Peptides against a protein of PDB entry 5HOI. Designs and how they scored, part 47

Target 1, 351 residues: chain A of PDB entry 5HOI
Amino acid sequence: FRYMPFSPAGTPFGFTDRRYLTMNEVGYVSTVKNSEQYSITVSFFDVGRFREYHFEDLFGYDLCFLNEKGTLFGQSKTGQIQYRPHDSIHSNWTKIIPLQAGERITSVAATPVRVIVGTSLGYFRSFNQFGVPFAVEKTSPIVALTAQNYRVFSVHYSQFHGLSYSLSELGTSSKRYYKRECPLPMSLPNINSDMKKDANLDYYNFNPMGIKSLFFSSYGDPCIFGSDNTLLLLSKWRSPEESKWLPILDSNMEIWKMSGGKETTDIHVWPLALAYDTLNCILVKGKHIWPEFPLPLPSEMEIRMPVFVKSKLLEENKAILNKKNEIGADTEAEEGEEDKEIQIPVSMAAE

## One batch from the design tools (peptide; made by RFdiffusion4, then SolubleMPNN)

Design b1_p11_3_s4 (from b1_p11_3, 7 letters changed)
Fold by OpenDDE base, seed 3:
Parts: structure tokens; sequence; C-alpha cells
Structure b1_p11_3_s4 (fold): chain B 351 residues (1-351), chain A 11 residues (1-11)
């Protein structure tokens, strides 16, 4: 196993000179290789609120986190981090995170009030938005981070215990845990099934955990989107005994429904954020499960608990078709190739 | 088909 730098919804280079370092509801950060240098562009979906900017990256930033106030960059091997406010009022700052031999920064997160750095040795480093350190804590190895305001959702990995998660709040004087290294019921990528498509090999080499993204919902609930394309939401996290992961969206099921029950292998959901009851996402068309260049416009997908089985819907539609054919045996109904759209129950058709 | 096509073709 190799710890890789993780950023929310980051994409591999693949066979290209370009990739997305991160993307979310605010925007997307791209990097282009130019010899030994990189050109980074920070782009926004709300072009009226934010202005796109670019800069030359001499360090080869491989970690990124975008928020509404700035962008945090990190270099996994050197330990360099840079915070760049979107406004010109606040100055950029750079810091070197001390790394042990073989230690890597595995994830970074930033809010308007906190900067968090997680490492492959489980060092959790917290700073304010100006790069002033608060604390260093040793946890299980960190593989992913996200943060909203003062809250941090961290994903940890152990070779013996698999994935775990923590939910913490970084106050001014202390860290509070709501959840501490609890089991994360997310499926890991199945190398033997998922890698049979050459297009997925590059992605799993880039992201061995298959965590496409993690974020907080607009309500402040931790969300994670794994290789199974299921959106998990942590409900009732304020009550540790009642806290549970809800599979609030099977995106493969929703694509199948939207396709009229046709199996599509060339459409993929790329998660950005959960806003209210909708997953903001990129619908990716093609061989790669990640968005290429240019970035397609975001789409909204209504969240729905996966309570329906495809086989049952297919059987019910076959039974309806057979009944129509039994009644239609007395009328020369022309075999119009009526598009075999599966009648999805109207209550389940997203408007 | 139509909703997915609309979401894909709106891009």
Amino acid sequence: as target 1 above (351 residues)
Amino acid sequence: SAKLAALINAK
C-alpha cells in the first residue's frame, strides 16, 4: 500500500499534461505541467463573485483545498504549504511542515478560520487562516481531510482495521471529538473487478482508496463518495450513540433511472458538494470516470435512499409488456419499435 | 433517456 496525496474530487494527469487538483461547489483548481514547472489556475463557478487567477508553481503542488475565501496548496513530499486568499486584501503565506523520513502530507483542508494538514504517519496539524499553529496531534494515518468552519472530517487508514473516520471541532482553546477513529463503512476499490477497465487503473494508482470526494453538506453533515459511487452521509453525529451512515444516493442507480433503465457504461457521476437535498456533481461522459478538459457545467442530482432493486423494476416492466401483448393479440398493432423505456414509477422520476 | 440526454446535451 502507498499513501497518495488526496484532494477532494482531484483528478489524475492520465496521459495528459493537465489535471484538476481539486473541485467543489466554489470552483475548480487545475494544474498544467510545463517542463519542471506547473501553471496553476483557480477557477470559479460564480464568475460574478470571484475572478479567476493563475500563478506559476515551482514546487509542484499535488494537494489542494478550495474554499470561498482562499485556496490551500500543499506539496506532499517537501511539506510545503501555501495559502492564497482570493481577495488581494489578505497576503499569501507559505510554510514548511516538518516531515519525518518517509512521511508525506496526505491531505490538506482549509476553511475561512482553520487550516488543517494530515500526514501518512497520522500527524494532524492545525493552524488558523494566517498559518499560526494551534496544535499537533498524532492519530491513525490520515488519508483524507475536509473541513467546514471549525469542523473537520478526517478519514484514517490502517492496514489491520481498514478505514476509520473522525469528526472534530477545532475551537480556540481545544479540539472536541464528536467521533474519534470510528469504523467507516465504505467499500474499498476491488482491484480485480474495477481495474479490468484500463481507464480505471490510472485512477486507482492516483487514488488507492477510491474516495472521489468528501465534504460537509450545507447542513454541516459529513459526506463521503467512494468508488462504489454511493454518497454516504453521517446522520445524527451530535448524538454519538445515534450516529449512522446513510446511503443517501446510489449514483449508478440514478444514472440508470435517468437513462430509462438502459445500462450506461460511459456516464459517471463526479461529486462536488451536497447542497440541501441535491448532489452537485459533474456528469462525466466517456471512458474516464473523472472529468477532463474543459470542465463540463455542474449538474444537480436529487438525493434518494436506494430502496429499489433494478431486477424488480425490470420484472414489473416485463409483466406489463406481456399483459399488453396478451391483450393486443386481437388487434394488428404495428410493431412500432416503441423505445423500451422502463416506466419508472412517477413518484421516483426526478422532476 | 430524455432527462439524461438533456443533462448531457446542456453541456
Scores: peptide ipSAE 0.017, ipTM 0.682, DockQ to the pose 0.356; fails the geometry check
Fold by OpenDDE base, seed 4:
Structure b1_p11_3_s4 (fold): chain B 351 residues (1-351), chain A 11 residues (1-11)
Amino acid sequence: as target 1 above (351 residues)
Amino acid sequence: SAKLAALINAK
């Protein structure tokens, strides 16, 4: 296993000179290789609220986190971080995170009030929005971070214990845990099945955990979207005994439904955010499971717990078709069974 | 389906 730099919804370069460093509901950050340099562009979905900006990156930032107030950049190997406010009122700041031999920054997160740095050795470093340090804690190795206001959702990996998560609040005086290194019931990428497809190999080399994104919902619940394309939401996290992960969306099932029950291998959901009951996402068409350039417009997908089994829906639709054919005796027998759009029950159709 | 095509083609 190799610790790789993780950013929410970040994409690999693949065979191109460009990639997304991160994307979410606020916007998307792209980087383009230009010889030994990189050109970074910070773009926004709300073009009326924010102005796109670019800069030359001499450091090769491979970590990014975008929020409504600024962008945090990090270089996983050197330990350099930079915060760039979107406004010109606040100054940019740069800091070097001290790294041990072989240590990497694995993830960074920023809110309007906190900056968080996680490392491959489990160093959790917290700062205010001005880069003033609060604390250093040693945890299990951090593989992903997200944050909202004062709350941090961290994903940890141990070779012995697999994936775990923490949910913490970074107050002014102390860190409070709501959850501390609890088991994370997310499926890891299956190396033997998923890596045999060339298009997946580049992605899993870039992101070995298969975490496409993690974010807080609009209600402040931790969400994670793994390689299985299932959106998990942590419910009731304030009650330690009642807290549970809910599979609130199987995006492969929703794409299958939207396709009229046709197997689609060329359409992929790329998660951005969860707003209320709707997953904001990019619908990716093509061989790659990640968005290319230009970025498609975001789509909305209603959350639905995967209670239904495809086989039962296929059997029910075959039974309905057979009953219709028994009533209508004669002529249109010859159009092959394979091409008939599956009538998805209206209650199950994404409106 | 037309709905998926509309969502993908809504560039």
Scores: peptide ipSAE 0.017, ipTM 0.682, DockQ to the pose 0.360
Fold by OpenDDE base, seed 5:
Structure b1_p11_3_s4 (fold): chain B 351 residues (1-351), chain A 11 residues (1-11)
Amino acid sequence: as target 1 above (351 residues)
Amino acid sequence: SAKLAALINAK
């Protein structure tokens, strides 16, 4: 296993000179490779609130986290991090994170009040928004980070224990754990099924955990979106005994429903954020499971627990069709079997 | 088809 730099909703280069470093509800950060140099562009969905900006990257930043106040960049090998406020009032700052031999920064996160750095050796480093350090903690190896306000959702990986997660709050004087290295019930990429599609090989080489994104919901609940295209939400995390992961959306099931029950292999959900009861996402059309350039506009997808089985819906629709054919013997409309849209119950069809 | 097309075409 190789620890790779992770950023929320980041994309690989593939066969191109450009990729997204990160994207979320605020915007998207792209990088273009030109020889040994990179050009980074920070773009926003709310063009009235924010101004797009670009800069030359001589370091080759491979980690990024975007928030409403600034962008955090990191270089996984050198340990360099840079915070760039979106406003001109606050100055950019740069720091070098000390790394041991073979250690990598694996993930970075930033809120308006905290900067977090996680490493392949499990060093968890916390700073304020000005880069003043608070603490260094040794945890299990960190593979992904996200943060909202003072809260941090961290994903850890051990070869012995698999995936775990922590949920912590970074106060001014202390770190509080709500969850500390608890098992994370997320499926890892199935190399045998997912790698049979050559188009996915580049993605899993880029992101071997298959974590497309992780974020906090608008209600402050930790969310994770894995390679199985299921959105998991951590419910009741304030109550240690009641806390559970809820599969609140199977995006493959929702795409299947929206297609009229046709298996689609060319439409992919790319998660950005969870706002209330709606997943903000990019609908990707094509061979690659990730968005290419230009970035399509975000789409909204209502959250729905996957309580329905495709096979059962297909059987129920076949039974309804057979009953209609028994009653309506006289109209030989040879409408070919391939175009029969599955009637999804109206209560389950998005309005 | 139409809802998926609407979500894809609401771009």
Scores: peptide ipSAE 0.018, ipTM 0.685, DockQ to the pose 0.357; fails the geometry check
Fold by OpenDDE base, seed 2:
Structure b1_p11_3_s4 (fold): chain B 351 residues (1-351), chain A 11 residues (1-11)
Amino acid sequence: as target 1 above (351 residues)
Amino acid sequence: SAKLAALINAK
């Protein structure tokens, strides 16, 4: 196992000289390799609110976090971080994070009020938006971070205990835990099944945990989207005893429904954010499970608990067809049974 | 389906 630099919805280079460092509801950060340098572009979905900008990266930033006020960059090996406000009124700042031998920055997060750095040794470093340090805490090895306002959702990995998560609030004087290194019931990538497709191998080499993204919902609930394409939401996190992960969307099931019950192997959901009851995502068409260039426009997918099984819907639809045939309803269209669009119940059909 | 095609082709 190797700790890899993680950024929310970041993509591998694959066979190209370019990738997305991160993307979310605010926008997308791309990097292009130019010999020994990189050109970074920070792009936005709301082009009326934000202006796209670019700069030359001499450091090879492999970590990124985008928010509404700025972009945090990090270099996993050197420990360099840079915060770039979107507004030119505020100055960029750089800092070197001290790393031990073999330590890597594994994830970074930034809000308008906090900067967080997590490492492969489990050093959790907190700063304000100006790079003034608050604290250093030793945790289990950090593999992913996201943050909203003062709250931090961290994912940890242990070879002995698997995945865990923490939910904390970084006040001015103290860190509060709502959850501290609790088990995370997310499926890890199945190397043996998923690796049979060469296109997935490159992605799992880039992201061994298969965490496509993690974010806070618009309501401030921690969300994670794994390799199983299931969106998990942490419900009732304020009540430790009532806290539970809810599988609020099986995106493979939703694609199947939206296709009229056809198995599709070339359409993939790439998660950006959860806004109210909709997953903001990129619908990726092609061989790769991640978006290529140019980036497609974001799509909205309504969240739905995966209560139904494909086999039952197929059986019910066959039973309805058989009953219609028994009633002597002239189904004039002998379209072959396999190609018939499955009548998905209206309550299950995406609007 | 038309919905999926619309979402993918909505450029």
Scores: peptide ipSAE 0.018, ipTM 0.682, DockQ to the pose 0.359

Design b1_p11_4_s1 (from b1_p11_4, 7 letters changed)
Fold by OpenDDE base, seed 5:
Structure b1_p11_4_s1 (fold): chain B 351 residues (1-351), chain A 11 residues (1-11)
Amino acid sequence: as target 1 above (351 residues)
Amino acid sequence: SAELAKLINSK
């Protein structure tokens, strides 16, 4: 196992010279490899609110976090971080995070009020938006970070304990934990089943945890989207005893339903954000499970708990078809078996 | 969503 740099919804290079460093509801950050340097572009979905900008990257930033006020960049090996405000009023700042031998920055997060750096040795470093340090804490190894306002959702990995998570609030004087290194019930990528396609191996080498993204919902609930394409939401996190992970969307099930029960292997959900009851996502058509260039427009997918099993729906529909054929013996219409759309119950059809 | 339906129905 290797700790890889993680950024929310970041994509690998694959066979190309370009990738997305990160993307969310605000926009997308791309990098293009030009011989010995990189060209970074920060693009926005709301082109009326924000102006696209680019710069030359001589450091090879492999970590990124985008928010409404700026972009945080990081270099996992050197420990360099840079914050770039989107406005021209605030100055860019650069800092080197001290790393031990073999330590890597594994994830970075930024809000309008906090900057967070997590490492492969479990150093959790907090700063204000101007790069002034608050604290350094030693935790279990950090593999992913996201933040909203003063709240931080951190994912940790131990070879002995698997995945855990923390939910903390970074006040001015102290860190409060709502959850501290609690078990995270997210499925890890299955190397034997999922790696049969070369495209999945490339993604696994880029992101061995299979965390496509993590974010806070519009209501401030921690969300995580794994390799199983299930959106997990942490509900009731304010009540430690009542807190639970809810599978609020199986995106593979939703694609299957929308396909009339056809197994689609070329359509993929790439998560951006959760706004109210809709997953903002990129719908990817192709061999790769991640968006390529140009980036498709974001789509909305209604959240639905996976209460239905594909096999049961297929059995029920076969039973309905068999009953119809027993009643309607006389019409020899040789309608070929292959193209029969599975009647999804109207209560399950999204309007 | 109308976009997913377009993607699914796009040969």
Scores: peptide ipSAE 0.024, ipTM 0.714, DockQ to the pose 0.644
Fold by OpenDDE base, seed 1:
Structure b1_p11_4_s1 (fold): chain B 351 residues (1-351), chain A 11 residues (1-11)
Amino acid sequence: as target 1 above (351 residues)
Amino acid sequence: SAELAKLINSK
């Protein structure tokens, strides 16, 4: 296993000179290779509130986190981080994170009040928004981070125990854990089934955990979107004994419903954020499961618990078709029936 | 969504 730099909804270069470093509900950060340099652009969905900006990157930033106040950049190998406020009032700052031999920064997160750095050796480093350090903690190896206000959602990986998560609050004087290295019930990418497609291998090499994104909901609940395209939400996290992961959206099932029950293999959900009861996402059409350039407009997808099994609906629809064909032996077989939309039960139809 | 329907129906 190789620890790779993770950023929320970051994309690989693939066969191109450009990629998204990160994207969320605020906007998207792109980088373009220009010889040994990179040009970074920070773009926003709310063009009335924010102005797009760009800069030359001499360091090759491979980690990014975007919030409403600024962008955090990181270089996984060198340990360099940079925070760039979106406004011109606050100064940019840079810092070198001390790394041991073979250590990598694996994820970074930033809120208006905190900066967090996680490493492949499980060093959790916290700073204020000005880069003043609070603490260094040793945890299990960190593979992903997100943060909202003072709260941090961290994903950890152990070769022996698989995925775990922590939920913590970074006060001024202390760190509080709501959850500490608890099992994360997310499926890892299946190397043997999915890697038959070269595009899936490239994505796996970029993101071995298959975590497409990691965010807090608008209500402040931790969310994770894995390689299975299921949105998991951590409910009741304030009560450790009552806390549970809810599969609040199967995006493959929703695409299948919206296609009239046709198997579409070329449409993919790329998660941005959860706002109330809607997943903000990019709908991707093509061979790649990630958005290319230019970025499509964000779409909204209503959250729905996957109560129904696709296979049972297909079997029921086949059984209905077979019964109709047994009764209808005397009427001309109109050859055109192959394209019949699978009648999704009204209870499952998207309103 | 109407956008997803357009995306699905776009050959």
Scores: peptide ipSAE 0.025, ipTM 0.716, DockQ to the pose 0.606
Fold by OpenDDE base, seed 4:
Structure b1_p11_4_s1 (fold): chain B 351 residues (1-351), chain A 11 residues (1-11)
Amino acid sequence: as target 1 above (351 residues)
Amino acid sequence: SAELAKLINSK
């Protein structure tokens, strides 16, 4: 296992000279490799509110976090971080995070009030938006971070305990934990099944945890979207005894339903954010499970608990077809049974 | 969604 730099919804280069460093509901950050340099572009979905900007990256930033006020960049190996406000009101700042031998920055997060750096050794470093340090804490190895306002959702990995998560609030005087290194019930990528496709191997090498993204919902609930394409939401996190992960969307099930029950292997959901009851996402068509260039427009997918079983829907549709065939026995039923579009009950069809 | 239907039906 290797700790890789993680950014929310970041994409690999693959066979290209370009990738997305991060994307969310605010926008997307791309990098293009130009010889030994990189050109970074920070683009926004709300072009009326924000202006796209670009700069030359001499450091090879491999970590990124975008928020409504600025972009945090990080270099996993050197420990360099840079915060760039979107506006000219505040200056850019750069800092070097001290790294031990073999330590990597694995994730960075930024809010309008906090900057967080997590490392492969489990150093959790907190700063204000101006790069003034608050604290350094030793945790289990950090593999992913996201933050909203003063709250931080961190994912940890131990070779002995697997995935865990923490939910904390970074006040002015102290860090409060709502959850501290609790088990994260997210499925890890299955190396043996997924590695049969070259595209999955490239993605696994880029992101061995299979965390496509993690974010806070518009209500401030931690969300994570894994390699199983299930959106998990942490419900009732304020009540330690009542807190649970809810599988609020199986995106593979939704794609299957919308395809009329056809197995689609070339359509993928790429998560951006959860706004109210809708997953903001990129619908990706192609060999790669991640968006290529140009970036498609975001789509909305309504959250739905995966209460329905595909097999039961198939059996119900077969039973309906058999009843229709028993009633309609006088017309030549051509044997093409396999390609019949599965009628999804209207109550399960997204309008 | 209409967008997924378009994407599925796009050659």
Scores: peptide ipSAE 0.025, ipTM 0.719, DockQ to the pose 0.668
Fold by OpenDDE base, seed 2:
Structure b1_p11_4_s1 (fold): chain B 351 residues (1-351), chain A 11 residues (1-11)
Amino acid sequence: as target 1 above (351 residues)
Amino acid sequence: SAELAKLINSK
């Protein structure tokens, strides 16, 4: 296993010289490879609130985290990080994170008040928004980070224990754990079934954990979106005994419903954020499970617990069809076996 | 959403 640099909703280069370093509800950060240099563009969905900007990257930043106040960049191998405020009032700052031999920065996160760096050896480094260090903690190897205000959601990986997560608050005086290296019930990418498609192999090589994104909801709940396209939300995390992961959306099931029960293999959900009861996402059409260029407009998908079984919906529709045929037996309408769209109950149709 | 329906129905 190799620890790869992770950024929320980051995309691979694939066969192109361009990729998204990160994207979320605020915007998207793209990089274009120009020989030995990169051109980075920070773009925003709210063009009235934010101004797009670009710069030349001489370091080859492979880590990124975007927030409402700035963008954090990181170089996984050199340990260089840069914070760039979106405004011109605050100065950019650069820092080198000391790395041991073979250590990599695996993830970075930034809020308006904290900068967090996680490494392949499990060094958790915290800073303020000005790059002043608070602490260094040794944890299990960090594979992903996200943060909101003072809270940090970290995903850890051990070859012996699999995936774990921590939820912590980085106050001024101390780090508080709400959860500390608890088992994360996320499915890892299934190499044997899914790797028959070259596009899935490219994504797996870029992101071996299959974590498409992780974020905090608008309510401050940790969310993770894995390779199974299921959105997991950590419910009741303030109550250690009551805390549980909820599968609040099966995006494959929702696409299947919205298609009238047709199997679609060319539509993919790319998660951005959870705002209230809606997943903000990019709907990707094509061979790649990740968005290409130009970026489509974000879509909203209502969160719904995956309580429906496709087989039962098919049986119910067959039963409705049979009842219609029993009632309609007196009218000779020879209308052929057209693939009658599964009448998904109106309560299941996204408005 | 009407956009997803357009995306699904766009051949």
Scores: peptide ipSAE 0.021, ipTM 0.700, DockQ to the pose 0.608

